# Designs tried in a protein design run: peptides against a protein of PDB entry 3JWR. Part 179

Target 1, 323 residues: chain A of PDB entry 3JWR
Amino acid sequence: TRELQSLAAAVVPSAQTLKITDFSFSDFELSDLETALCTIRMFTDLNLVQNFQMKHEVLCRWILSVKKNYRKNVAYHNWRHAFNTAQCMFAALKAGKIQNKLTDLEILALLIAALSHDLDHRGVNNSYIQRSEHPLAQLYCHSIMEHHHFDQCLMILNSPGNQILSGLSIEEYKTTLKIIKQAILATDLALYIKRRGEFFELIRKNQFNLEDPHQKELFLAMLMTACDLSAITKPWPIQQRIAELVATEFFDQGDRERKELNIEPTDLMNREKKNKIPSMQVGFIDAICLQLYEALTHVSEDCFPLLDGCRKNRQKWQALAEQ
Target 2, 298 residues: chain A of PDB entry 3JWR as posed
Amino acid sequence: TRELQSLAAAVVPSAQTLKITDFSFSDFELSDLETALCTIRMFTDLNLVQNFQMKHEVLCRWILSVKKNYRKNVAYHNWRHAFNTAQCMFAALKAGKIQNKLTDLEILALLIAALSHDLDHRGVNNSYIQRSEHPLAQLYCHSIMEHHHFDQCLMILNSPGNQILSGLSIEEYKTTLKIIKQAILATDLALYIKRRGEFFELIRKNQFNLEDPHQKELFLAMLMTACDLSAITKPWPIQQRIAELVATEFWEQGDQVGFIDFVCTQLYEALTHVSEDCFPLLDGCRKNRQKWQALAEQ

## One batch from the design tools (peptide; made by RFdiffusion4, then SolubleMPNN)

Design b2_p13_6_s4 (from b2_p13_6, 5 letters changed)
Fold by OpenDDE base, seed 2:
Structure b2_p13_6_s4 (fold): chain B 323 residues (1-323), chain A 13 residues (1-13)
Amino acid sequence: as target 1 above (323 residues)
Amino acid sequence: SELEELEALLESL
């Protein structure tokens, strides 16, 4: 395609020029091509292209295929969300110095997972999929969408000309796919809630050890969630705009719940409850985000900008909730 | 409970 030719021929700017090591990064000013260039830079600077002998054209095609398999009519869970998740992962690995704590296969898997974790998202949550009796709800009982996202990820990875993992040994390939699956499934916030207590307790007791395979898996899950939720850490103007996108998508679901399912939506998805957004954001930060970024910062102090951003946005949302 | 509200919130995210 012309898009592939343009991407493959383009000079990829440095990570410094692209600011993709910054936790404060915004994609708002970037074209789709520039987001793809940023993604190439992430793979390159993490040594993934070199270490796994990725062909540049294949990587370019894969990135464009991933981007194409996000829906344009979904307000939040689109390519830009996946791209921002991957950028946060890159920043956490580089600026947050988590790269030194992980294997190359884990890094490869996390970056692929971050880009792929919401593939073909429909702008509705697992509860809606289940209640609407969607065909996907017949295939999976739990983490319905995350299973679908992984299936889409696997489909793309196996598609002709998209095989970015072709340079891996059979064992490396199996390991990578296992980690990708675990990482995508970990983006189900229900699983985060279930598992976070173990992580926080290990941190609190100073018993956290990445050399333990179970604790490593737990950490990768927490890191995926931290990147997935990273919009909450962004500078206030960025946070506010992203919160509007989230609200738009949730209200669209709520409108569908009323129309298609004849149910009253929850406050979060109720357009008539827009005035509760600030207080709900405070609640979300307190209940989900703060402790996660505190724990992550304990694992790597260089991740502090995520925690600091989250705290600052809590203050902003609280001030709005008091008005 | 606050936990049930949180679970409902999280099922929505």
Scores: peptide ipSAE 0.032, ipTM 0.735, DockQ to the pose 0.169
Fold by OpenDDE base, seed 3:
Formats: C-alpha cells, structure tokens, sequence
Structure b2_p13_6_s4 (fold): chain B 323 residues (1-323), chain A 13 residues (1-13)
C-alpha cells in the first residue's frame, strides 16, 4: 500500500526528537504516520529489531495492521489509546529504568501487548457484552473483551507479511505468546482488583523480588495496568482532554444501554450526570490509581513522574468537584 | 452507590 511504502521509506527520528521517553508525552499533535514512526523507534531502541532479527518492512506492515484493526468510530479505545499505552511502557522501560529488570522476551511481549491490548474494541465494556448476549459472551466467561483482543493479536502476528516473531525459536515464540496473553488479560481491571493486594503486600513488607517467577508475572500485570491507565498521570490539559474522550465513549454506551437494553445507565455512563465526572475521577484515582503508582515507584524510583502526575490530577479534579 | 460507580468504572476502563 502507499501507506506502507511511505512508512518503510521514512527516516525514523530519534527517541529524543520524538519525546517518546517523556512521561508527559502527548500524541494529539501527531499524524498517524508519526505514531507509526514512534512505534518503530520503540522497537529499535529496545533492541528488539536487532535481537529478534525483525525485517523493517515486516515490522512496518505489522504496525499498520495493528492500527487498522482498531475501530475509528470508538472515541477512546482506539489506536491512539493503544499507542499511548505503548509509549508509557517505553517510557517506563527507558526513563523509568525497568528495562534492566526484564528479559528481552518480556520486553518484546509487553510492547506487543501494549499495542494490541484493545484490538477491535467496540466502545463497550465486558458487562455490556455479557448483558447484550453478544456471541463473544458465549465464547468466554470472564475477561471477554481481553480474550478477543488477544485472539486479534494472534491473528495479526500469524498473518502473511506481519510475522515479526519469525526470528524466534519455537520455545521463545511460545514464551512470548504466553506473556502477551497474560499481559493483555491483565488489562481487565477486575483481574487487577483481585491481584493488586498481593503486589502491594509484597512491596509493603519489602519482600518483592523479581527473581521469583510468580512475582515477575505479577509485576508484568501491574506494569500493564499502570501503562493502560497512564492517561490519569498526564499533564492536566492532556488529562482533561482524554477524560472527555473516555466520557464520550461511556455516554455512548449509556445511550445504547437505554435504547438496546432498556436500562438506566450508571452515573459514569449517564450523559445527564456529566457534572459528576470530577468526583468520579477523584474516586477512581483513590480506589485504583494511587496505590499502583506508589507501588511502581517503590520498584523503580524513576517512575515517580507517573505518581506525581496522578497526585496533581487528583488535586485538580478535587478542586472541580468542590465548585 | 459509590461502590457501583467504582465497579462500573473498573469495568469500563
């Protein structure tokens, strides 16, 4: 395609020029081509292209295939969300110095998972899929969308000309797919709620050890969630704009819940309760985000900008909730 | 309830 030719022939700017190591990064000013160039730079600077002998054209095609399999009519859970999740992962690995704590296969899996974790997202949550009796709800009992996202990820990875993992041994391939699956499934916040207590307790007791395989798996899950939720850490003007996209998607679901399911939506998804967004954001930060970024900062102090951003945005949302 | 809103938030994100 013309898009593939343009991407494959383009000079890829440095990570410094692209500012993709910054936790304060914004994609709002970037074209789709520039987001793809940023993605190539992430793979290159993490040594994934070299270590796993990726062909440049295959990587370019894979990135464009992943981007193409996000829906354009979804307000938040689109390519830009996946790209921002991957950028936060890259920043956490580089600026947050987590790269040195992980294997190359774990890094490869996390980057693929971050880009792929919401593939073919429909702009509705698992509860809606279940209540609407969607065919996907018959295939999976739990984490319905996350299983679908992984299936889409696997389909793309196995598609002709998209096989970025062709340089791996059979054992490396199996290991990578296992980690990708675990990482995508970890983006189900219901699973995060179930598992986070173990992680926080290990940190609190100073017993956290990445050399333990179970604790490593737990950490990768927490890191995925931290990157997925990273919009809450962004500078206030960016945070507000992303919150508007999230609200738009939730209100679209609420409108569908009324029309298709004949139910009153929750306050979060109720367009008429837009005035509750600030207080709901404070509740979300307190219940979900703060402890996660605190724990991540204890694993690597260089991740502090995520915690600091979350704290600052809590203050901003609280001030709006009091008005 | 705050819990239902939190659950809805958790399911939506």
Amino acid sequence: as target 1 above (323 residues)
Amino acid sequence: SELEELEALLESL
Scores: peptide ipSAE 0.035, ipTM 0.751, DockQ to the pose 0.153
Fold by OpenDDE base, seed 4:
Structure b2_p13_6_s4 (fold): chain B 323 residues (1-323), chain A 13 residues (1-13)
Amino acid sequence: as target 1 above (323 residues)
Amino acid sequence: SELEELEALLESL
């Protein structure tokens, strides 16, 4: 395609030029081509292209395939969300110095997972999928969408000309896919809630050890969630704009719940309760976000900008809730 | 409950 030719022939700017190492990064000013160039830079600067012998054209095709499999009519859970999740992962690995704590296979898996974690998202949550008796709800009992996202990820990875993992041994390939699956499934916040207590307790007791395979898996799950929720850490103007996208998608679901399911939506998804957004954001930060970024900062102090951003946004949302 | 609202929030994310 013309898009592939343009991407494959383009000079990829440095990470410094693209500012993709910054936790304050925003994609709002970037074209789709520039987001793809940023993604190439992430793979290159993490040494994934070299270490796993990725062909440039194959990587370009894979990126474009991933982007293509996000829906354009979904307000928040689209390519830009996946791209921002991956950028936060890249920043956490580089600026946050988490790269030094992980294997190349784990890094490879996390980056693929971050880009792929919401593939073919439909702008509705798992609860809606279950209540609507969608065909996907017949395939999976729990984490319905996350299983679907992984299936889409696997489909793309196995598609002709998209096989970015072709340089891996059979064992490396199996390991990578296992980590990708676990990482994508970890983005189900219901699973985060179930598992976070173990992580926080390990941190609190100073017993956290990345050499333990179980604790490593737990950390990768927490890191995925931290990147997935990273919009809450962004500078206030960016945070506000992203919060509007989230609210739009949630209100669209709430409107569908009224129309299709004949139910009153929750306050979060109720367009009539838009005035509760600031207080709900404070509640979300306190219940979900703060402890996660505190724990992540404990693992790597260089991740502090995420925690600091979250704290600053809490203050901003609280000020709006008092109006 | 606030927890159920939070769980609903979490299921939405």
Scores: peptide ipSAE 0.035, ipTM 0.746, DockQ to the pose 0.163
Fold by OpenDDE base, seed 1:
Structure b2_p13_6_s4 (fold): chain B 323 residues (1-323), chain A 13 residues (1-13)
Amino acid sequence: as target 1 above (323 residues)
Amino acid sequence: SELEELEALLESL
């Protein structure tokens, strides 16, 4: 395609020029082409292209295929969300120095998972999918959308000309797919809630050990969630704009719940409850985000900007809630 | 409860 030709022929700017190592990164001013160039840079600077012998054209095609399989009519859970999740992963790996704690296969899997974790998202949560009796709800009992996202990821990886994993051995391929699946499934916040206590307790007791395979898996899950939620850590103007996108998508679901299911939406998805957004954001930060970024900072102190950003945004949301 | 609101929030995210 013309898009592929343009991407494959383009000079890829440095990570410094693209600012993709910054935890404060924003994609708002970037074109779709520039987001794809940033993604190429992430793969290159993580040594994934070299270590796994990725063909440039195949990587370009894969990136464009992933981007194409996000819906344009979804306000938040679109390509830009996936791209920002991957950028946060890249920043955590580089600036947060987590790269030194992981294998090349784990890094490969995490980056693929971050880009793929919301593929074909419909702008509705698992509860809506279940209540609407959608065909996907017949395939999966739990983490319905996350299983679908993984299936889409696997479909793309196996599509002709998109096989970025073709340089892997059979064992490396199996390992990578396992980690990708686990990482995508870990973005179900219900699973995060179930597992986070074990992670926090290991940190609290100074018993956390990345050499333990189970603890490694747990850490990768927590890191995925930390990147997926990273909008909450961004500079306040960016945070506000992303919160508006999230609210738009949730209100769209609430409108559909009223119309299609004859259900009164929760306050979070109720357009008439817009005034509760600041207090809900404070609650979300306190209940979900703070402990995660604190624990991540204990694993790597260089991840502190995520925690600091989260704390600053809590203060901003609290100030709005008091008005 | 704050927990139920949080669970609802988590199901929404």
Scores: peptide ipSAE 0.035, ipTM 0.749, DockQ to the pose 0.160

Design b2_p13_7_s1 (from b2_p13_7, 9 letters changed)
Fold by OpenDDE base, seed 2:
Structure b2_p13_7_s1 (fold): chain B 323 residues (1-323), chain A 13 residues (1-13)
Amino acid sequence: as target 1 above (323 residues)
Amino acid sequence: SARDAILASLERE
């Protein structure tokens, strides 16, 4: 395609120029091509292209394929969300110095997972899929969408001309796919809630050890969630805009819940209760986000900007909630 | 291929 040709031939700017090491990064001003260029730079600067002998054209095609398999009519869970998740992962790895704590295969898996973790998202949550008796709900009992996302990820990775993992040994390939699956599944917030207590307790007791395989897996899951939720850490103007996108998608679901399922939506998804968004954001930050970024910062102090951003946005939302 | 078999195995889990 012309898009592939353009991408493959383009000069990829430095990470510094693209500002993709910044936790404050915004994609708002970027074209789709520029987001793809950023993605190439992430793979390159993490040494993934070199270490795993990726062909440039194959990587470009894969990126475009991933982008294509996000829906354009979904307000939030689209390519830009996946891209921002991956960018946060990149920033956490580089600026946050988490790269030094992980293997190359783990880094490879995390980046692929971040980009792929919401593939073919339909703008509705697992509860909606289950209640609507969608065919996907017949395939999976839990983490329905995350299983679907992983299936889409596998489909793309196995598609002709998209096999960015072809340079891996069989063992490396197996390991990478396992980690990708675990990472994508970990983005189910229900699983985060289930598992985070173990992580926080290990941190609290100063018993956290990345050399332990179980704790490593746990950390990767927490890191994925931290990147997935990273919109909450962004500078206030960016946070506000993203919050509007989230609200739009949730309200669209709520409207569908009324129309298609004949149920009253929860406040979070109720368009009529948009005035509760600030207080709900405060609640979300307190219940889900703060402790995660605190724990992450404990693992790597250089991740502090995520925590700081989250705290600042809590203050902003609280101020709005008090009006 | 071995890769295909691995993929198939993972898809069934």
Scores: peptide ipSAE 0.025, ipTM 0.678, DockQ to the pose 0.021
Fold by OpenDDE base, seed 4:
Parts: C-alpha cells; structure tokens; sequence
Structure b2_p13_7_s1 (fold): chain B 323 residues (1-323), chain A 13 residues (1-13)
C-alpha cells in the first residue's frame, strides 16, 4: 500500500526528537504516520529489531496492521490509546530504567502487548458485552474483551507479511506469546484489583524479587496497568483532554445502556452526572492509581514522574470538585 | 508447524 511504502521509506527520527522517552509525552499533535514512526523508534531503541532480526518492512506492515485494527469511531479505546500505552511503556523502560530489570523477550512482549492490548475495542466494557449477550460473551466467561484483544493480536502476528516474531526460536516464540497473553489479560482492571494486593504486600514487606518467576509475572501485569492508566499521570492539559475522551466513551455506553438494555447507567457512565466527573476522578485516583504508581516508583525510583503526575492531577481534580 | 501448534494452543485457552 501507499501507506506502507511511505512508512517504510521514511527516515525515523531519534527518540529525543520524538520525545518518546518523556513521561509527559503527548500524541495530540502527531499524525498517524508520525505515531507509526514513533513506534518504529520504540522497537529500534529497545534493541528489538536487532536482537530478534526484524525486517523493517515487516515491522512497518505489522504496525500499520495493528493501527488498522483499532476502530475510528471509538472515542478513547482507539489506536491513540494503544500508542500512548506503548509510549508510556517505552518511557518506563528507558527513562524509568525498567529495561535493566527485564529480559529482551519480556520487553518485546510488553511492547507488542501495549500496542495490541485493546485491538478492536468496541467502546463498551465487559459488563456491557455480557449484559447485551454479545457473541463474544459466549466465547469467554471472564475478561471477554481482553481475550478478544489477544486473539486479534495473534491474528495479526500470524498474518502474512506481519510476522515480526519470525526470527525467534520456538521456545522464545512460545515464551513471548505467553507473556503477551498475560500482559493483555492483565489490562482487565478487575484482574488488577484482584491481584494488586499481593504486589503491594510484597513491596510493603520488602520481599519483592523480580528473580522469582511468579513475582515477575505479577510485576509485568502491574506495569501493564500502570501504562494503560498513564493518562492520569499526564500534564493537566493533557489529562483533561483525555478525561474528556474517556467520559465521551463512557457516556456513549451509558446512552446505549439506557436505550438498548433499558437500565440506568452508573454515575461514571451517566451523561446527566457529568458534574460528578471531578469527584469521580479523585475517587479513581485514590482507589486505583496512587498506590500503583507508588509501588512502581518503589521498584524503580526513576518512575517517580508517573506518581508525581498522578498526585498533581488529583489536586487539580479535587479543586474542580470543590467548585 | 510448531509455531502454528503454539498459536492454536493459545487460541483455545
């Protein structure tokens, strides 16, 4: 395609030029092509292209395929969300120095997972999918959408000309896919809530050890969530804009819940309760985000900007809630 | 292929 030709022929700017190592990164000003270029740079600077012998054209095609399999009519859970998740992962790995704590396969898996974790998202949560008796709800009992995202990820990875993992041994391939699956599934916030206590307790007791395979898996899950939720850490203007996108998508679901399911939506998804957004954001930060970024910062102090951003945004939301 | 078998296994889980 013309798009592939353009991407494959383009000079990829440095990570410094693209500012993709910054936790404060924003994609708002970037074209789709530029987001793809950023993604190439992430793979390159993480040494994934070299270590796993990726062909440039194949990587370009894969990136474009991933981007293509996000829906354009979804307000938040689209390519830009996936891209921002991956960028946060990249920043956490580089600037946050988590790269030094992980294997190349884990890094490869995390980056692929970050980009793929919401593939073909429909703009509705698992609860809606279940209640609407969607065909996907017949295939999966739990983490319905996350299983679907992983399936889409596998489909793309196995598509002709998109096989960026072809340079891996069978064992490496198996390991990578396992980690990708675990990472994508971990983005189900329900699973995060279920598992985070173990992680926080390990941190609290100073018993956290990445050399333990179970703890490694747990950490990768927490890291995925931290990147997935990283919008809450962004500079306030960026945070506000993203929060509007999230609200739009949630309100769209709420509208559908009223119309299609004849139910009153929760406040979070109720357009009529838009005035509660600031207080709900404070609640979300307190209940979900702060402790995660605190724990992550404990693992790697260089991730502090995420925690700091989260704290600053809590203050901003609290101020709005008091108006 | 071995890769296909792995994929199939993962898709069925």
Amino acid sequence: as target 1 above (323 residues)
Amino acid sequence: SARDAILASLERE
Scores: peptide ipSAE 0.024, ipTM 0.682, DockQ to the pose 0.022
Fold by OpenDDE base, seed 1:
Structure b2_p13_7_s1 (fold): chain B 323 residues (1-323), chain A 13 residues (1-13)
Amino acid sequence: as target 1 above (323 residues)
Amino acid sequence: SARDAILASLERE
């Protein structure tokens, strides 16, 4: 395609120029092409292109395929969300020094997973899918959408001309897919809530050890969540804008819940409850985010900007909630 | 509490 030709022929700017190592990164000013260029740079600077012998054209095609399989009519869970998740992963790996703690296969898997973790998202949560009795709800009992996202990821990875993993051995390929699946599934917040206690306890007891395979898997899951939720850590203007996108999508779901399911939406999904957004954001930060970024900072102190950003935004939301 | 309500909402997603 013309888009592929343009991307493949383009000079890829440095990570410094693109600012993709910054935890404060914003994609608002970037074109779709520029987001793809950023993505190429992430793969390159993580040595994934070299170590796994990726062909440039194949990588470009894969990126465009991933982007294409996000819906444009979804306010938040779109390509830009996936891209920002991946960018946070990149920043955590590079600036946060987590790269030094992981294998190349784990890094490869995490980056692919971050970009792919919400593929074909429909702008509704698992609860809606279940209540609407969607066909996907018949296939999976738990983490319905996350299983679908992984399925989409696998489909793309196996599509002709998109096989960025073709340079891997059979064993490496199997390992990578396993980690990708685990990472995508880990983005189900329900699973995060179930598992985070173990992670926090290990940190609290100073027993956390990445050499333990189980703890490694747990860490990768926590890291995925930290990147998936990283909008909460962004500079305040960025945080506000993203919160508006999230609210828009949630309200759209609530509207559908009223219309299609004849139910009253929860406050989170209720357009009439806009005034509760600040207090809900504070609650979300306290219940979900703060401990995660605290724990992550204990694993790597260079991840502190995520924690600091989260704390700052809590203060901002609290101030609005008090008005 | 507001915290509990948000947590419960997120657990359902």
Scores: peptide ipSAE 0.026, ipTM 0.734, DockQ to the pose 0.356
Fold by OpenDDE base, seed 3:
Structure b2_p13_7_s1 (fold): chain B 323 residues (1-323), chain A 13 residues (1-13)
Amino acid sequence: as target 1 above (323 residues)
Amino acid sequence: SARDAILASLERE
């Protein structure tokens, strides 16, 4: 395609030029091509292209395939969300200095997972899928959408001309796919809530050890969530704009809940409760976000900008809630 | 292929 040709022939700017190591990064001004270029740079600077012998054209095709399999009619859970998740992962690995704590296969898996974790997202949560009796709800009992995202990820990875993992041994391939699956499934906030207590206790007791395989898996899950939710850490103007996208998608679901399921939506998804957004954001930060970024900062102090951003945005939302 | 078999196995989990 013309798009592939343009991407494959383009000079990829440095990470510094692209500012993709910044926790304050914004994609709002970037074209789709530029987001793809950023993605190539992430793979390159993490040594994934070299270490796993990725062909440039195959990587380009894979990136474009991933992008293509996000829906354009979904307000928030689209390619830009996946891209921003991956960028936060990259920043956490580089600027946050987590790269040296992980294996190359783990890094490879995390980056692929970040880009893929919401593939073919339909703009509705698992609860809606379950209540609407969608066919996907018949296949999976828990983490319905996350299983679907992983299935889409596998489909793309196995598609002709998209096999970025062809340079891996069978064992490396198996390991990578296992980690990708775990990472994508970990983005189900229900699973995060179930598992986070163990992570926080390990940190609190100063018993956290990445050399323990179980704790490593736990950390990767927490890191995925931290990147997935990283919009809450962005500079205030960016945070506000992203919050509007999230609200739009949630309100769209609420509208469908009324129309299709004949139910009153929760405040979070109720368009009539727009005035509750600031207080709901404060609640979300307190219930879900703060402890996670605190714990992550304890693992690597260089991740502090994420925590600091979250705290600052809490203050901003609280101020709005009081008006 | 071995890769295809691995994929198929993981898809069923």
Scores: peptide ipSAE 0.025, ipTM 0.694, DockQ to the pose 0.021

